# Peptides against a protein of PDB entry 5D63, part 5

Target 1, 292 residues: chain A of PDB entry 5D63
Amino acid sequence: SLRRGIYHIENAGVPSAIDLKDGSSSDGTPIVGWQFTPDTINWHQLWLAEPIPNVADTFTLCNLFSGTYMDLYNGSSEAGTAVNGWQGTAFTTNPHQLWTIKKSSDGTSYKIQNYGSKTFVDLVNGDSSDGAKIAGWTGTWDEGNPHQKWYFNRMSVSSAEAQAAIARNPHIHGTYRGYILDGEYLVLPNATFTQIWKDSGLPGSKWREQIYDCDDFAIAMKAAVGKWGADSWKANGFAIFCGVMLGVNKAGDAAHAYNFTLTKDHADIVFFEPQNGGYLNDIGYDSYMAFY

## One batch from the design tools (peptide; aimed at target 1 D213 D215 A255)

Design b1_p9_2_s4 (made by RFdiffusion4, then SolubleMPNN; from b1_p9_2, 5 letters changed)
Fold by OpenDDE base, seed 1:
Structure b1_p9_2_s4 (fold): chain B 292 residues (1-292), chain A 9 residues (1-9)
Amino acid sequence: as target 1 above (292 residues)
Amino acid sequence: MRLGNLVPP
């Protein structure tokens, strides 16, 4: 079963992703196929899949940028019916915005079926051009047509997954206590994380003993990421991953405050030093406290 | 325990 999360949704046949045109929040904005750059944010192409309670394999799909939802126009079962962004809510009962998402016959890609019409999200003609039509189209779960098969590249982690990644790290103190602040986290590429750090002014911040030192830098980075998230995305129900840790050295005579994020595969954490913008697998401290 | 820091040169 597909997990709740933020996904980049890529066609199985051609290098095209499901894109909300211009990231517009207007009702009726076309959802189209568009090229993407691997390992980047792809602003208009991120979708929060929210599972519907007590309805198997069924979700709403909220565009992260616009805060609008994937909508089958008039819920029509006619082949070629437009799929658009439209205002909605995460737990709507409107079948125009409910999507059953299950594995295709190839066991790797997914198909996206409208709950009401039973038609499938289709990249019309497998067109790889920017702005290619995405529509509801007749189909079956078992057919191999790549126009209706989609890879769901997960761009987020749950709090439980983050907790598990931390628990696997060798630089965690025996007295460790973690505090989870949110439920789902968009994990940023390091390049984006670094850019937020740069834009925060932290690279030019003056280190001053106690009055503006390691804890201030670490908290300022957390705040900068939080603000970036709020300013960048209109969808709700997720956070941007940026942790704060307090750690003690092996000798037990020095402590430090620093940040951390997740590796690209989401399996591990990597430490981030907000005083210099460095990423480290070993920051020289074992964490006894974190919040994220 | 007081927090340690990177210190400018």
Scores: peptide ipSAE 0.042, ipTM 0.777, DockQ to the pose 0.178
OpenDDE base, seeds 2, 3, 4, 5: peptide ipSAE 0.028, 0.032, 0.034, 0.035; ipTM 0.737, 0.756, 0.751, 0.754

Design b1_p9_3 (made by RFdiffusion4; failed a check: a repeat of another design)
Pose (drawn by RFdiffusion4):
Structure b1_p9_3 (pose): chain A 292 residues (1-292), chain P 9 residues (1-9)
Amino acid sequence: as target 1 above (292 residues)
Amino acid sequence: GGFAEATRP
């Protein structure tokens, strides 16, 4: 089963993503195929998949930017029916906004079926052009037609996954305790994590004993990332990944506060120095506490 | 501020 999370959904035949046109919140805004840039935030192309209780392999798909939902127009089973963004809720009983998502016959990509109509999300004619129509269409679960096959590229981690990445890191103090604050996190590319640091004003902040020292920088960065999340996205039910760690050196005589993020493959953590914007695999300290 | 040093193991 597809796990709850945030996904960039890519057509298996051509490198077009499912894109809510112009990120518009208007009811009826077309969902179309569009090109994308890897290792960036694709602002109109991120979808939060919320599992439906007791309804196997069925979800709502909420655009992260607009807060609106993937909706089969009037639930029609006619091939060519429009797939648009529409107002809704995470656990709606409206079948126009319910999607059964299971693996295709290639075992890697998925097919997306409307719960009400039993038709599939289809990149019409496999068109790779920006703005190509995506519609509901007749189809089967097992066929190889790439127009109806989609890679769900996971862009978020659960708290359990973040905890696992931290636990595998070699720079964790024996007394380490972690404090988990949310359940699902959008993992940022370093380019975006750095842009938030720049926009927070921290690059210009001066170190001052106790009144604006390492703790202050680290907490400020976490706060800046939290503000960015709420100000940038309309969908609810997730958080942005940015951790704070306190650590001690090998000699046991100096401590430091700093931030951390995740690698692209989501398996490992990488340390971030808020005083200078650097990313480090070894910051010179072993973490004895973290909160994220 | 100074919390990281004050609370180190």

Design b1_p9_3_s1 (made by RFdiffusion4, then SolubleMPNN; from b1_p9_3 with F3L A4S)
Fold by OpenDDE base, seed 5:
Structure b1_p9_3_s1 (fold): chain B 292 residues (1-292), chain A 9 residues (1-9)
Amino acid sequence: as target 1 above (292 residues)
Amino acid sequence: GGLSEATRP
């Protein structure tokens, strides 16, 4: 079953993703097929899937950028019915915004069925052009039509997954204690993470003994990421991954504060030095505390 | 446990 998370939803037939046009929050904004760039943020193409309790395999899909929800216009079962962004809530009872998402017959892609109409999200004619129509269309779960098959590329991690990634890292002190601050985290590409760092002013910040040293840099980076998240996305119910660690060196005579994020595959962590913007597999310290 | 001493770059 599909887990709660943030997904980039890509057509199985053509290199097109489900895109909320212009990221607009207006009711009735078209959801369309649009090109995407792998390993980038793809701003208007991220969807938070929120599972509906006690309704098997059924979700709302909130556009991360706009904060609006995937909505089948009037809940119509007619083929060609528009799929739009529309105001809503994560646990709505509105069947226009409830989507049953299950594996397709190929075992890798998913189909997205409107709960009420039983029609499927369809990239009309498999059109790969930017702005191609996405509509509700008749179909069945077992059909092989790639117009109705979608890959769900997970762009987030749960707190448990983050915890597991940390636990696998060799640079964790035996006394390590982690503190989880949120439940689901959007994992940023390094380029985006670096840009936030640059925009924070940290590259121009001067290290000063105690008054603005490693802990200040690390906390400032986390604060910058938090603010970036709040300023960038209208959806709620997730955070942006950026950790703070305190570590001790092997000799046990020095400590450091630094950041960390997750690797692309979400399986490992990589350390980030907020004093110089560097990414390191080994920062020279073993973490005894983290919060993220 | 953690060090009580000042953290350093």
Scores: peptide ipSAE 0.047, ipTM 0.714, DockQ to the pose 0.192
OpenDDE base, seeds 1, 2, 3, 4: peptide ipSAE 0.034, 0.036, 0.046, 0.036; ipTM 0.725, 0.722, 0.729, 0.721; seed 4 fails the geometry check

Design b1_p9_3_s2 (made by RFdiffusion4, then SolubleMPNN; from b1_p9_3 with A4S T7V)
Fold by OpenDDE base, seed 4:
Structure b1_p9_3_s2 (fold): chain B 292 residues (1-292), chain A 9 residues (1-9)
Amino acid sequence: as target 1 above (292 residues)
Amino acid sequence: GGFSEAVRP
């Protein structure tokens, strides 16, 4: 079954993603097919899938940018019914905003069925152009039509997945203790992470012994990422991944505070030095504490 | 005691 998380939802037939037009929060904003760039943030194309308790394989889909929800207009079962963004809540009972999401017959892609109408989210005519219509359309679970098949590329990690990634890293001290602050984390591309670092003012910040040194830089980076998240996204129920670590060197006579994020495949961590903006697989310290 | 590691001048 599909896990709770943030997804980039891509058509199985053409290089088009499910896009909330202009990221608008207005009720009735069209959801359309739109081009995307791999390994980028794709601002209007991220969806938080929230599973509905006691309703098998059924979710709401919240657009991260707008904070509005995928909505089948009037819940109509008519083929060609518009799919729009509309105000809602994560655990709504409105069948216009409830989507049963299960694997298609190919075992890799998913189909998205409206809970009430039993029609499927359809990229009309498989149109790959920007702004192409996405609509509810008649279908069945076993059909192979790529207009109704979607890849769910997970752009977030659970706290458990982040914990597992840390545990796999060789630069963890035997006394390590990790503290999890949130439940689900959007994982940023390095380019975005770096831009937040630049915008924070840290590149121009002066190192000063004790009063503004490694721990201040590391905490400032985490705070900057948190603020960026709050300022950038209207959806709730997730955080932006940015960790802080405290580590000791091999000699055991020096300590450092630094940041870390996750690799592209979410399987490993990479260290980030907030004093210079560098990414490192080995920062020269073994972490005995992290919070993220 | 505490942390005061400098990576850059």
Scores: peptide ipSAE 0.242, ipTM 0.820, DockQ to the pose 0.188
OpenDDE base, seeds 1, 2, 3, 5: peptide ipSAE 0.238, 0.230, 0.240, 0.241; ipTM 0.822, 0.824, 0.822, 0.823

Design b1_p9_3_s3 (made by RFdiffusion4, then SolubleMPNN; from b1_p9_3 with A4S E5A)
Fold by OpenDDE base, seed 5:
Structure b1_p9_3_s3 (fold): chain B 292 residues (1-292), chain A 9 residues (1-9)
Amino acid sequence: as target 1 above (292 residues)
Amino acid sequence: GGFSAATRP
């Protein structure tokens, strides 16, 4: 079953993703096929899938950028019915915005069925052009039509997954205590993480004994990421991953504060030095405390 | 014993 999370949803037949046109929050904004760049944010193409309690395999899909929801126009079962962004809520009972998402017959891709109409999200004619129509269309779960098959590329981690990634890292002190601040985290590509760091002014900040040293840099980076998240996305119910760690060196006579994020596959953490913007697998310290 | 709470580098 599909987990709660943020997904980039890519067509199984052509290199096209489900895109909310112009990221607009207006009711009735077309959802279209659009090209994407792997390992980037793809701003208008991220969807928070929220599972509906007591309704098997059924979700709302909230566009991260606009905060609006995938909506089958009038809930019509007619082939070619528009799929649009529309205002809604995560746990709506409106069948126009409820989507049953299960594996297709190929075992890798998913199909997205409207709960009410029983039609499927379809990239019409498999058109790979930017702005190609996405519509509700008749189909079956076992049909092999790639127009209705979608890969769900997970772009987020749960707090439990983040915790697990930290736990298996070799640079965690035996006294480690972690403090989880949120439930679901968008994991940024390093390029985006670095850009936030650059825009924060930290590259030009001067280390000063006690008054602006490692802890200030690390906290400033986390604050910058938090602000970036709030300013960039209209959807709620998730955070942007950026951790803070306190660590001690092997000798036990020096402590450091630094950041960390997750690797691309979300299986491991990588340390980030906010004083120079470097990513390291070993920062020279073992973490005894983290919050994220 | 323990580690210093101070973070510096």
Scores: peptide ipSAE 0.043, ipTM 0.706, DockQ to the pose 0.206
OpenDDE base, seeds 1, 2, 3, 4: peptide ipSAE 0.041, 0.039, 0.042, 0.039; ipTM 0.732, 0.732, 0.713, 0.728

Design b1_p9_3_s4 (made by RFdiffusion4, then SolubleMPNN; from b1_p9_3, 3 letters changed)
Fold by OpenDDE base, seed 5:
Structure b1_p9_3_s4 (fold): chain B 292 residues (1-292), chain A 9 residues (1-9)
Amino acid sequence: as target 1 above (292 residues)
Amino acid sequence: GGWSAATRP
């Protein structure tokens, strides 16, 4: 079963992702195929899948950027019916915006079926060009047509998954206590994380004893990421991953405050030093406290 | 006791 989360949705046949054209929030904005760059944000191509309670394998798909929802125009079962962005809510009863998402016959990709019409999200003619039409189209679950098969690349983690990643890290103190602030986290590429750091002004900030030292840097970074999230995305129901840790050195005579994020595969954490923008597998401290 | 902020670089 597909988990709640943020996904980059890529066609199984051609290097094209499901894209909300221009990231527009206007009702009726076309959803189209568009090229993408792996391991980048791909701004208009991220979708929050919200599972519908008591409706098996059925979701709404909210575009992260626009805050609008994938919508089959008039719920029509006619092949070629437009799929657009449209205003909605996460737990809508509108069948135009309800999508049953299950594994295809190949066991790796998914098919996306409109709950009402029973037609499938289709990259028309497998067109790999930017702006290619995505439409509802007749099909079956067992059909091998790659026009209707999609890889769901998970771009977020649940709080439980983040907690598990931390627990696996060897640089966690025996007294560690973590505090989870949100439920689902978009995990940023390091390039984006670094850019937020640069834009925050922290690279030019001066360390000053007590008045602006390690904890100030670490909290400023988290605040910058939080603000970036709020300013960048119109969808709700998720946060941007950026943790704060307090750690103690092996000798037990020095402490530090620093940040951390998740590795690309979401299996591990990597430490981030907000005083210099460095990523480290070992920051020289064992964490006794984190919040994220 | 915990490690105070005074010990943090």
Scores: peptide ipSAE 0.050, ipTM 0.747, DockQ to the pose 0.219
OpenDDE base, seeds 1, 2, 3, 4: peptide ipSAE 0.047, 0.048, 0.048, 0.049; ipTM 0.752, 0.759, 0.747, 0.758

Design b1_p9_4 (made by RFdiffusion4)
Pose (drawn by RFdiffusion4):
Structure b1_p9_4 (pose): chain A 292 residues (1-292), chain P 9 residues (1-9)
Amino acid sequence: as target 1 above (292 residues)
Amino acid sequence: SNPSKAPLP
C-alpha cells in the first residue's frame, strides 16, 4: 500500500508531473502534465495523499499549494472526463475525490483509479508538452499502457523515518533524547533550506554572549522554517522538516546548538550551522538532545 | 565555534 505522505507524481512514459495549473484554488482548475526540475520545490506539483479509513488502498489527493483536491468532473465514467482541482475535505465521502492507488504491472509505478467511476488517471496521448490534458479514461489494472502509469516520488518522511535517520548517525551522544513534534514532514532540498535561512535575516545576525548566541540562532531558524511552511502552503496535515539539536564535543567541555535536515534519499541527517549557512556531515559535536 | 549557553549534560 502507498503510505500517507506528500508525493511528486511523474508519468512513467514521459517526464511530466501532475500539475494543478497555476496552483489555482478555483474550482475546476485543470490538472495537467508539466515538466519539472529535480531537487527543487515544484510548487504546483505536490500532492498530500490521505488514506481513507477502512477503504482499502483509497485516498484523497490534496494539492499542497492550493489546498484543493483532485476531482473527476461530475464523476463521469466517460473516457476523456476532466480531472481538476476542486474544494473538498481530507476524509470526504464524495467519490469524485476518492482515488484507489495500487501498483501497476511493472511493480514500481502506480495506477490511479477513481473510486466512483472505476476509470484511471490518464496523460492523454502520452503528450509530454506543458499543459497537456489529464483525464479519466477506461483502462485495466494490469495493462502496460504508460499513459495511465505514475511514479509516486515520496517527498516527505514520517516521524518514524526521521527518527531512524537520526539513529543511524554516528554523532549521537550516549545520553541522547529526541522530542518528536509532528507526524509527517516535507523534506526540503538544501537550496530551499538555505533560501529560508537567507530570508530569515539570520545571515546578518551577530553572535552575542547569551543574548544572541548559538541557541538563539538555532531556535530562530526552526521558527523561520515553521513560518515559511504556514505562509507557503494551503494544505493542512503535515509539517516542514527542520530540527534543532544540542550537542557536546568529544572532550566534554563545550556545547553547541545547531540545526539539522535530511539527505535527498531520506536515510541520513545532515547538520546545518545557522551562524553561517554551512552544511556538515560532522559538526564537531555529539547530539544529546533534539527536537523536530 | 562560538561559545554557547547550552548546558553540558

Design b1_p9_4_s1 (made by RFdiffusion4, then SolubleMPNN; from b1_p9_4, 4 letters changed)
Fold by OpenDDE base, seed 5:
Structure b1_p9_4_s1 (fold): chain B 292 residues (1-292), chain A 9 residues (1-9)
Amino acid sequence: as target 1 above (292 residues)
Amino acid sequence: MPPSSVPLP
């Protein structure tokens, strides 16, 4: 079963992702195939899949950037019916915006079926060009047509998954206590995380004893990421991953405050030093407290 | 655990 989360949705046949054209929030904005760059944000191509309670394998798909929802125009079952962005809510009863998402016959990709029309999201003619039409089209669950098969690349983690990643890290103190602030987290590429750090002004900030030291840097970074999230995305129901840790050295005579994020595969954490923008697998401290 | 009297650098 597909988990709640943020996904980059890529066609199984060609290197094209499901893209909300220009990230527009206008009703009727075309959803199209578009090229993407692996391991980047791909702004208009991120979708929050929200599972519908008591409706098996059925979701709304909210575009992270626009805050609008994937919508089959007029719920029509006609092949070639436009799929657009449209205003909606996460738990709508509008069948135009309800999508049953299950594994295809190949066991790796998914098919996206409109709940009402029973047609499938189709990259028309498998067109790999930017702006290629995505439409509702007739099909079956067992059909091998790659135009209707999609890889769901998870771009977020649940709080439980983040907690598990932290627990696996060898630089966690025996007295560690973590505090989870949100339920689902978009995990940023390091390049984006670094850019937020640069834009925050922290690279030019001067360390000053107690008045602006390690905890101030770490909290400022978290605040910058939070603000970036709020300013960048119109969808709700998720946060941007950026943790704060307090750690103690092996000698037990020094402490430090720093940040951390998740590795690309979401299996581990990596430490981030907000005073210099460095990523480290070992920051020289064992964490006794974190919030994220 | 860290000493309570030690400020964070």
Scores: peptide ipSAE 0.032, ipTM 0.636, DockQ to the pose 0.166
OpenDDE base, seeds 1, 2, 3, 4: peptide ipSAE 0.024, 0.022, 0.009, 0.021; ipTM 0.668, 0.679, 0.638, 0.676

Design b1_p9_4_s2 (made by RFdiffusion4, then SolubleMPNN; from b1_p9_4, 4 letters changed)
Fold by OpenDDE base, seed 4:
Structure b1_p9_4_s2 (fold): chain B 292 residues (1-292), chain A 9 residues (1-9)
Amino acid sequence: as target 1 above (292 residues)
Amino acid sequence: APPSSVPLP
């Protein structure tokens, strides 16, 4: 079954993603097919899938940018019914905004069925152009029509997945204690992470003994990422991944505070030095504490 | 207690 998380939803037939037009929060904003760039944020194309308790395989889909929800216009079962962004809540009972999401017959892609109408999200005519219509359309679960098949590319990790990535890293001290602050994390590309670092003013900040040293840099980076998240996205129920670690060197006579994020495949962590903006697989310290 | 922090070179 599909896990709770943030997804980039890509058509199985053509290189087009489900896009909320202009990222607008207005009710009735068209959801359309749009080109995307791999390994980037794709701002208007991220969707938080929230599973509905006690309703099998059924979700709301919240646009991360606008904070509005995927909505089948008037819940109509007519082929060609518009799919739009509309105000809502994560656990709504409105069947216009409830989507049953299950694997297609090919075992890799998903189909997205409106709970009420039983029609499917369809990239009309398989059109790969920017702004192509996405609509509700008749179909069945076993059909192979690529217009109604979607890849769900996971852009977030759960706290448990982040914890597992940390546990796999060789630079963890035997006394390590990790503290989880949130439940689901959008994982940023390094380019975005670096841009937040630049915009924070940290590149111009000066190390000063005790008054503004490694811990201040590391915490300032985390605060900058948190603020960036709050300022950039209208959806709730997730955080932006940015960890803080305290580490000790091999000799046990020096410590350091630094940041970390996840690799592109979400399987590992990479260390980030907020004093110079560098990414390292080995920062020279073993972590005895982290919070993220 | 953990050891003292050190500056970058």
Scores: peptide ipSAE 0.025, ipTM 0.692, DockQ to the pose 0.135
OpenDDE base, seeds 1, 2, 3, 5: peptide ipSAE 0.024, 0.009, 0.019, 0.031; ipTM 0.671, 0.517, 0.617, 0.626; seed 5 fails the geometry check

Design b1_p9_5 (made by RFdiffusion4)
Pose (drawn by RFdiffusion4):
Structure b1_p9_5 (pose): chain A 292 residues (1-292), chain P 9 residues (1-9)
Amino acid sequence: as target 1 above (292 residues)
Amino acid sequence: SSLHEALMP
């Protein structure tokens, strides 16, 4: 089963993503195919998949930017029916906004079926152009037609996954305790994590004994990332990944506060120095506490 | 003392 999370959904035949046109919140805004840039935030192309209780392999798909839902127009089973963004809720009983998502016959890509109509999300004619129509269409679960096959590229981690990445890191103190604050996190590319640091004013902050030292920088960065999350996205039910760690050096005589993020493959953590914007695999300290 | 210093092992 597809796990709850945030996905960039890419057509298997051509490198077009499912894109809510112009990120518009208007009811009826077309969902179309569009090109994308890897290792960036693709602002209109991120979808939060919320599992439906007791309804196997069925989800709502909420655009992260607009807060609106993937909706098959009037639930029609006619091939060519429009797939648009529409107002809704995470656990709606409206079948126009319910999607059964299972692996295709290639075992890697998925097919997306409307729960009500039993039709599939289809990149019409396999058109790779920006703005190409995506519609509901007749189809089968097992066929190889790439127009109806989609890679769900995971862009978020559960708290259990973040905890696992931290536990595998070699720079964890024997007394380490972690404090988990949310359940699902959008993992940022370093380019975006750095842009938030720049926009927070921290690059211009001076170190001052106790009144604006390492703890202050680290907490400020976490707060800046949290503000960015709420100010940038309309969808609810996720958080942005940015951790704070306290650590001690090998000699046991100096301590430091700093931030951390995740690698692209989501398996490991990378340390971030808020005093200078650097990313480090080894910051010179073993973490004895973290909150994220 | 700073938070990191007060909590240092």

Design b1_p9_5_s1 (made by RFdiffusion4, then SolubleMPNN; from b1_p9_5 with S1L H4S)
Fold by OpenDDE base, seed 2:
Structure b1_p9_5_s1 (fold): chain B 292 residues (1-292), chain A 9 residues (1-9)
Amino acid sequence: as target 1 above (292 residues)
Amino acid sequence: LSLSEALMP
């Protein structure tokens, strides 16, 4: 079954993603097909899938940018019914905003069925143009129509997944203690992570003995990412991944504070040095403490 | 351990 998380949802037939037009929070804003750029944020095309307790394979889909929800207009079962952004809540009982999401017959893509109408989210005519209509349409779970098949590319990790990635890393000290701050984390591309670092002013910050040293740089980066998240997204129930570590060197006579993020496949961590903006697989320290 | 001892210059 689909896990709770943030997804980029791409059509199985053409290079088009589910897009909330202009990222608008207005009720009735069209959800449309739109082109996307791999390894970028794609601001209006991220959706938080929240599983409904005790309703199998059923979710709300919250647009990360607008904080509004995917909504089948009037819950109509008529083919061609508009799918729009609309105000809502994560655990609503409104069947217009409840979506059953299960694997298609191909075993890789998903179909998105409205809980009430039993119609499916359809990229009308498989139109690959920007602004192409997405609508509810008749269908079945077993048919192979690519207009109704979607890849769910996971853009986030749970705290448990992050913990597992850390545990697999060879640069963790035997005395390591981790502290989890949130439950679900949007994982940023390195380019975005670096841009936040640049915009924070850290590249121009002067190292000063004790008063502004490694711990200050690492915490400032964490704070910058947190602020970026709060300023960028209207949805709630997730954080932006950016960790802080304290580590000890191999000789055991020096310590350092630094950041870390996750690799593209979310399986590993990569270290980030906030004093120079470098990404490293080995920062020269073994972590004895982290919070993220 | 002092974190300041291992800082990047």
Scores: peptide ipSAE 0.039, ipTM 0.786, DockQ to the pose 0.165
OpenDDE base, seeds 1, 3, 4, 5: peptide ipSAE 0.037, 0.038, 0.036, 0.036; ipTM 0.779, 0.783, 0.775, 0.751

Design b1_p9_5_s2 (made by RFdiffusion4, then SolubleMPNN; from b1_p9_5, 3 letters changed)
Fold by OpenDDE base, seed 5:
Structure b1_p9_5_s2 (fold): chain B 292 residues (1-292), chain A 9 residues (1-9)
Amino acid sequence: as target 1 above (292 residues)
Amino acid sequence: LTLAEALMP
């Protein structure tokens, strides 16, 4: 079963992703195929999948940027029916916005079926051009047509997954206590994380005794990421991953505050030093406390 | 003390 999370949804046949045109929040905004750049933020192509309680394998799909939902126009079962962004809620009963998402016959990709019409999200003619039509189309779960097969690239982690990644790290102190602040986290590419760091002004800041020391840097970075998230995305129900850690050195006589994020595969954490913008696998401290 | 020092085990 597909987990709740943020996904980049890529066609199985051509290098095209499900894109909300111009990221517009207007009702009826076309959802189209569009090119993407791997390992980057594809701003209009991120979708929060929210599972519907007591309805097997069924979700709403909220565009992160616009805060609107994938919507089959009038719920029509006619082949070629437009799929658009439309205002909605995560747990709507509107069948126009309910999507049953299950594995295709190839066991890797998914098909996206409208709950009401039983038609499938289709990249019409497998068109790889930017702005290509995405529509509801007749089909079956067993068909191998790549026009209706989609890879769900997970761009987020649950709090439990983040906790597990931390627990696997060798630089965690035996007294470690973690404090989870949110349920689902968009994990940023390092390039984006670094850009937020740069834009915060921290690169121009210097360590100063008491007035601006390690905890000030680490908290400032977390605040910058939080604000970036709030300013960038209209959808709710997720946070941007950026942790703060407190660590002690091996001698037990010095402590440091720093940040951390997740690696690309989401399996591990990497430490981030907000005083210099460096990513490290070993920052020289073992964490005894984190909040994220 | 920094926060890190204050909470150090």
Scores: peptide ipSAE 0.427, ipTM 0.945, DockQ to the pose 0.886
OpenDDE base, seeds 1, 2, 3, 4: peptide ipSAE 0.418, 0.422, 0.419, 0.419; ipTM 0.943, 0.944, 0.943, 0.944

